# Designs tried in a protein design run: peptides against a protein of PDB entry 7UQJ. Part 317

Target 1, 160 residues: chain A of PDB entry 7UQJ
Amino acid sequence: PELYQNFNITPPRGVLFHGPPGTGKTLMARALAASCSSDERKITFFMRKGADILSKWVGEAERQLRLLFEEAKKHQPSIIFFDEIDGLAPVRSSKQEQIHASIVSTLLALMDGMDNRGQVIVIGATNRPDAVDPALRRPGRFDREFYFPLPDVKARFKIL

## One batch from the design tools (peptide; made by RFdiffusion4, then SolubleMPNN)

Design b2_p28_1_s1 (from b2_p28_1, 12 letters changed)
Fold by OpenDDE base, seed 5:
Structure b2_p28_1_s1 (fold): chain B 160 residues (1-160), chain C 160 residues (1-160), chain D 160 residues (1-160), chain A 28 residues (1-28)
Amino acid sequence: as target 1 above (160 residues)
Amino acid sequence: as target 1 above (160 residues)
Amino acid sequence: as target 1 above (160 residues)
Amino acid sequence: PLPVQVLEPHPELKEEFEELQKKLKEEY
């Protein structure tokens, strides 16, 4: 909290959790949500899988995203957690460009349309940050990335 | 491994981790693997998604399962972690019986064929234990189940 | 982090992770630290066991705490993780009041002396939140608590 | 080759993992 307050960093509209599967990305998102909840200030936590949204008809996927963001705004303060966000917004590959372009464009527009004053945070989790459309990883979107190392991987925290 | 060795409990051939998404099932499986690893006794951790195995041709899915179990046996002590195991071995529904029956039957045979002396543990994770074929939840297979509750993050703001 | 910024919540100076041992408290603290680190913004992670600090002479324990907080402030953004914080700041029991009172008072003063503009987060982990001095669990200190539940290990042996 | 990962407990997490391991044992 203070870590970010003091950085004078424009709070990212979105945070990307990335790292190997089973490094606690989703658990962390829930823990963050719960940490930010108080008895007076319950944070509404919305969880969606990227693939589950994409498995719907393109227009319905867009509608579901819009509804999700509207509902998150209605129930602010809120967190939208996209698990496996690479399944929702894969890198634009040449052969399926149109369908993915629509959902990605909708998500981009929704994230860009979030007023900086909105009490809605978007967390994306992925095992493959490179599989997420680079447009989502730009400032004002998922502009902060959180690496979840394996529990065996010495987080090279310089213990000074 | 040593976990089960020390209990004089016939190590479950399989353990089912179930609970809401993002309760740390995969993290716990990794933590278990890491905790069971020592400098002298490195545990080999194999991770597969159920859906990723099923997305292959039935005969290739079976072959991949066989290869996985053979490799796990070759690199024992080992843990095989099936994430979203309900995607691999869904409850037998009438319309898709043949394809699922083969993979489930292969997994059953592989779990049943694991000699009780093998240092291979199978962990399945699911959000829907009821979506897992009941045949997998029998003794000698996934006969132990762990519920992962949501982190009840009671922010006890004692507002005094 | 942003979660707290957007919520106009005075960020907790400290977060208490509590729950049975082996629920991933330390793993989560490390994952948080790693998550908050970027290539541009490395978070310094300080880990100390409560008992290890307390096992030193009281005056040296206080000095170590002061040095730890100064070093954390010097290397901000930073996280101070106290594992087994109940070993550092036990509930004041009648017979050992003076020695524990000093360390607890020092930790309280250090947490209270953290300007809301410090980029230092304190995470305490304990298996026994009720063994932590209630003074540490007040607003402006460890005012947020995270419960790490055990995976409810219902070994449902359905002996069918 | 199947991706094989050898997990080594982080030295600083080793004890917590051992405790996790021990408790997961004791509950069984």
Scores: peptide ipSAE 0.000, ipTM 0.322, DockQ to the pose 0.035; fails the geometry check

Design b2_p28_1_s2 (from b2_p28_1, 12 letters changed)
Fold by OpenDDE base, seed 1:
Structure b2_p28_1_s2 (fold): chain B 160 residues (1-160), chain C 160 residues (1-160), chain D 160 residues (1-160), chain A 28 residues (1-28)
Amino acid sequence: as target 1 above (160 residues)
Amino acid sequence: as target 1 above (160 residues)
Amino acid sequence: as target 1 above (160 residues)
Amino acid sequence: AFPVQVLEPHPELEEEFAALAKRLAAEY
C-alpha cells in the first residue's frame, strides 16, 4: 500500500522499460528497487532474464514463474525485473507457438492474479517492445511503458 | 590530446568496466561518450557485443575488428565500446581455443597498434572480468578496470 | 508545471548530490537529463563547474548565473547541473568572503526566484557537502540531498 | 585516472528516477 499510496497512483501491475541497448533500463530498475528500499522498508529485488527462463527451465518455466511470483509475494514489498522480456514472451509467430504460448499464458495469469493490494511491481525491460506479445501490454499487465532514449549526442550539444 | 590533456593523464588504451549485470556499464560508456562530446568536438561512439562478433562474423571477425578500429581511427575522437567482452575473449579453455585465439590475438594487436597519440578509447564491459583473457588486462590494453557495484540497497538506507 | 504537477510533488528547487569523487554524481545527473528527455519532450541540460564560474567570470559571475537561470527558464523543461558546487558556494570563511558572498547571494536569490510552476531543476554535485554554504541547503533551495557512497573500497582496489 | 564516475543511483535520485520513470510511463 504505502509505496503507491505515497504517490496516489493506482499501482501499475507491470511497467515496460523499452529503448535501445545501453540506455540504462536495468540500471533504472535496480535504482528503483534501491530507492524504494528504506531501513524500515526493504524492497526485495528479483531479477530474471527472459531467455534464461526458456533455456534453463525447459518444461519447468511455468513452475519457476509461479515460484518467482509466490516468492515475490512472500517478500513484499518486491520488484520482479524481467530483463530481455522479449525473450520470454516473443510475439506469436507460427513455428515456436506451443512452448511459448504456455509461458506467456502463465505470465499473463500471474500478472492478472496480482492483487491490487499487493506490493509487487513487475518491470519488464526490452530493446524490442514490438517483439513482446501484445497481450502483456494490456491494462492490468504491462500497462505503463517507458521509453529509454539514447542519450542524444545532439541533445547534449545544446547542454554545452 | 585535449580530452586527456585536460586531465594530464596518459590516455588509457583500454578501460574495463566490470560488475554485476544492470549496474549501468553500457549506460556509463554512452554517457562518457556524450559527456566528452562538445559542439566543437564530437565523439564518435562505436558499440559492439562480444558474442555478436563471434556469431555473426564467423571467419570474418578479425576483419570486422580491423575495420572497426580503422573506422574509429578515421572518426577520432572515438570510443569503441565492447559490451559483453567476455564473449569475445573468453579465457582459454581447450575446446574453443582455435577460433577464439585468433580473435583475441587480433584484438590484442589492434589495441597494441593504437598510437599513444590516437584519440580512440576502448571500453570493454563484462559481468565476469575473470572470464576475460588476462592478456587483454595487461598494460597498454585494458590497463584500467572499473567496478560497477550493485547500488547497495543497504548503503542507500542510511540516506533515507 | 506538468513535470511536477503530474506527481503532486512540490518541485524541489534543488537537489544536492554528494559523496566521494568517482561515485557517479555528474554521470547520474547526465543520465537523469537523458532519461527525462524524450523525442516529444527534450530536457535542456545546462552544466557548469562551480570553480569555473568564479575563475572565468570574475566580476561577471552574478550576471552569468542570472543568464544561466534565464536561459534554463526559456528552455523549459531544463536541468541546471553545478558540478563541484562547493567551488561556487564555499562556506563563508573570513578571507574569501566578499566576492563569494555576492555569488552565493545571487544563487540563493535565483533559486528562491524559481516559480513553483517552473520546470527547472537545479542539481548540485559536491565531494564536500560540508563545504557548501548551509544557506543553500535550506528548504526551497537544495532541500534534497543525495549521498553517493563509495563502491566498496575492496571492489575499487581490484581496479587500482 | 579516467574519471569514471560509478553511477550509484542515489535513493532520492531513484525517487527522481522513479518519479521520472512514473512520469515517462504517464507520458506514454
Scores: peptide ipSAE 0.000, ipTM 0.335, DockQ to the pose 0.035; fails the geometry check
Fold by OpenDDE base, seed 4:
Structure b2_p28_1_s2 (fold): chain B 160 residues (1-160), chain C 160 residues (1-160), chain D 160 residues (1-160), chain A 28 residues (1-28)
Amino acid sequence: as target 1 above (160 residues)
Amino acid sequence: as target 1 above (160 residues)
Amino acid sequence: as target 1 above (160 residues)
Amino acid sequence: AFPVQVLEPHPELEEEFAALAKRLAAEY
């Protein structure tokens, strides 16, 4: 509340960082966590890769997501950063992995279950926003999107 | 030649970016590529993930590496950025995949085969420098290492 | 000296990063600090927000600036990064805060007092370069300017 | 086709990263 109350903005439950690979999404998420931390108010930063949640914990990925959100809530104010979130939550229309459908459903439920009063921010990063399940991109989930483009080539930076 | 000739320093054949995940290794590599470019001298940036070279091109990973280096040489000045290079070139002492040993050997040969006069820089990024084959970390390969620490408020950036 | 001597470039006393909010100015400053450090030469990175220097240290902001520059000099090579420097150093023509005029004068004196041989770089970031006192943008101060354009994100930040 | 990105300089990132690339290129 307070971090966003100070700005009179409704706290996003989730923020989607998207853009080409190597545009600083992960670094920005860490920088945000660091910048939102003060001596008085340390933010707990949780980082997970989408693919790691799937690969390391085949069959337990849902439990690991639940534990992650519980720990984030326990250590609030907190940021949960999902790198490569498209690896965790691919578009449901892909006939592939039933495993992904369950994990996506769990992530949706966890994001929906965050009371607006919680000081837990979820940041997802992807290189392929269109590969992320549209259900995650709805209001009350990843409802804010930030594109990180390539530093564009043409802008003649007049370094004076 | 010219980019490094202007600095009177032996061009590294390869640079290893290492540090915790989300410390901006990939962003730095892109930003370096961008910054080494000029209106007069555009740098061609090639990006590959180590794991993608293994997984997408089972049995062709060596050929894909060769083609990548040939294209980089053709479009010099160029940067080849390997994200997650530990996924491509794990420590050889791991009794696992014969496929990795061949790919690592190909990468070593390609880096060794770069004429010191070539305008091709290879940047490898890893979160686990100790997981990268020590043969890649030798002079004439990834002979320079840059540590990307977490932006900690206190932290003595020991860039090794 | 050596870091800039190797490049035959006059070390900027200060660099102004400017551009729209969210263009990665702070991120870049951190990445630069990281990348300028080596095993042999660790850079000490100091980060302050312009507004924080004013708000946290009402009446001591000048002393805090002096201490910051002294510590930066003590721990050279160092980077001092001022985020939101327009909050610290508004245009003098604004009839507002006498407090800002004194702080700006102190910052000017500190930047002018840096011997060209010192390995202290000052980076200021702002979203409003025209809101920064022109006296800070003169040679020997923030004499290099870097614009961070909005990278052309067709991605509709649908902040839903 | 390999995604070849011709990175033209982000020119103000260009000078600092050119200073950095110069630094990297001169530390190299």
Scores: peptide ipSAE 0.006, ipTM 0.337, DockQ to the pose 0.043; fails the geometry check
Fold by OpenDDE base, seed 5:
Structure b2_p28_1_s2 (fold): chain B 160 residues (1-160), chain C 160 residues (1-160), chain D 160 residues (1-160), chain A 28 residues (1-28)
Amino acid sequence: as target 1 above (160 residues)
Amino acid sequence: as target 1 above (160 residues)
Amino acid sequence: as target 1 above (160 residues)
Amino acid sequence: AFPVQVLEPHPELEEEFAALAKRLAAEY
């Protein structure tokens, strides 16, 4: 929020961090949260694992998502970080379709219902961006994607 | 290995990385592996999640651990990284004792069987070091522990 | 830039990464640069060590800084990473005042001369944030600070 | 198949991680 406020930018509703496991996605999300916080304006960082939300009974996952977004809105400026978001919102074509469809639809509605004026940023982390429902990767949702390469990947910073 | 060779240090058999989720434990393990690798000596990095090893049938988890250590020894210098090792080797007092006891005993035996001459480092990552079996935290096993604090952004806006 | 563009964010002129050596400051800067790069939009990453810029003859350091910023602007979106920026921009009160004053003034002018429209991010890394000239830590310069804590190695040999 | 990754040395990370490893070594 403050990074976006200080930059006079409408915060994206959602950011997708993707890349191999152990590339620092969660660390980056925390570092971003902390960088956006000032002594006057602490960013509240909410973290959830996708699998931990799915492990709950049908309907409780949706309630927990709603509560999370309400609490994030109440404690704005805030960041909601979903680790392993591919576990929370798998592609709708997966045969466990009905249970996942409601969670995905709830997350979509919550992201769509974030007023552009809300100081809530959603960060999703995944090792498998293609396993995340494409509906979440649309403008006004996770419309910004960040690749976290392995540290051994020559970041081909062509020093030209 | 080379980091420890370059520093004239006997590589610990095991290192426990602990701290809150998203503190860069896995990133640090990869980065350490990358930094220990040279053009002449590439480090082979093996990564497993503790939960993924537990999800296997009884006895297959033990076989997979043995194969992992054999392959790591074959491709030395190597790092074995266990993410969420508290999921692999929970404290023996937890009521699911019998299945976990065999996996823990196998991991203990494999770590004890690592000759000090082997260029194999085992890194375990956990958010709950006290949930890891104390037998794994003894000398000659995970006898080195690293706390990964949250990135504390002291945004010292010293507006002087 | 793409992190900031993808975020629709006017990039801060500068971000200061601080913390003990080996806390992943450079890794994080590279991960940020790589994460901001897409297949369509490669971020050009420029890396310089502060000491390497200082090791150049008086006036050549200033020329190299100007060329670096020109090249970064030419290859935007770009990141300029100054490793050990405390070596480049020591506090003005240090007795080698005259030579450092010109380099600091040049860096200040270059950071001030970055139009908010330029897709150039400057990242400075230091182990000693208090050794960086406070003029660099003002709004519109390195106005964002990130602390990279050491993994605190509590070698808790709790032989329990 | 075990996910096996051969990590290439990153020269610029090598110094930071060498410094980390020296610290890791000095604390032990």
Scores: peptide ipSAE 0.008, ipTM 0.346, DockQ to the pose 0.031; fails the geometry check

Design b2_p28_1_s2 (from b2_p28_1, 12 letters changed)
Fold by OpenDDE base, seed 3:
Structure b2_p28_1_s2 (fold): chain B 160 residues (1-160), chain C 160 residues (1-160), chain D 160 residues (1-160), chain A 28 residues (1-28)
Amino acid sequence: as target 1 above (160 residues)
Amino acid sequence: as target 1 above (160 residues)
Amino acid sequence: as target 1 above (160 residues)
Amino acid sequence: AFPVQVLEPHPELEEEFAALAKRLAAEY
């Protein structure tokens, strides 16, 4: 009887979905959004791709992140899904230090600024969890990680 | 008894998976590959991303496509999955005419050159079916289309 | 604050995923297995296809089910996924009464024999929930059902 | 055209899916 006690599942401020490409990270995020959205409680699902934020919004990435979190807060309950988050928030030690550092810093501040009472869940998806800034993987940010392994069909998909 | 008989499922030469990003197109392609792969019949799954073919293989994209189809034929039964195929095969009328036209022409020729007896399935995934060259959507190419809609958050799916 | 209250979600002994083919039932089962598997807690995922159990293991289906549940218990936490479970557990009233009745009876007994403290989840997937023996859909068995509807094409998800 | 079918939770099951999602989130 006891094991299903009060998991006060503090909704993780952030959930990191990691695993090989095409393991369903984005689909799971959408399915979670769908599953949490009832007729009574519409969940707003925001999706952004990390590489798109960097490439399309050069110099405005921080502003776009702020706007995204503001809109997510305005339309709560909401899910913010960052696909390919390693593209948005690469490890600070990578030689492209300045632009990435500012975006990561903004994302950190936005995640830290989320009131735990806010009905905003952030989901990051990556194929390379080690390429995500470790600061994002700390408590109060992407503090939960879900591994999306390749569907173990013992069929060695030689992805040639 | 009879309904399972005569699905002469002529393996479509090509299947277009279209729908919004993160609707599970890639994952369905992998799941199909996995489900069709038994211990007795290993399916080889080839995955390429359209944008990566253009960006990484500038001037060799046609050669890489030929090699991919040759390898798929060699390792039949096989699935060739093109993720973001709209990036590989944009509509010919787009201003970047020459480079894209040659790649599209090569892909058309490769798909047309597949003997229907070959156990090679081509799956293209796109978020923008209208951005895919209509020539690829003709009979004998991507002649079957599967829409991957967003999991409707709003639809009261009456579980009947 | 209160909405995340104690859903005493008793672990369903079984979860029935139902919905049209291609709705991602198998995929969700794999993604669930993956999401429940951490570095610290490896979940063992067992997958069987209902039709395969009947066709490949004629006369041994019951034994194979027992072995599957034993292996799942041995390798807990585990998920047993039955794809096309309607092929395994057809309604008793269908004219193939005797063989199906014994397999269903075995599956019922195995599901009933699972200690609720066991970290074994059974997921059944079907396109035809009404073709599944109603006895499997009772409390303590597949007592939770998840509909995987056809994505309604019409829901313009405002991907904001 | 076979409609490819997306995972949409049923409203009645949305609580269960939300609960399952919560639970999946809880077991961490």
Scores: peptide ipSAE 0.000, ipTM 0.370, DockQ to the pose 0.051; fails the geometry check

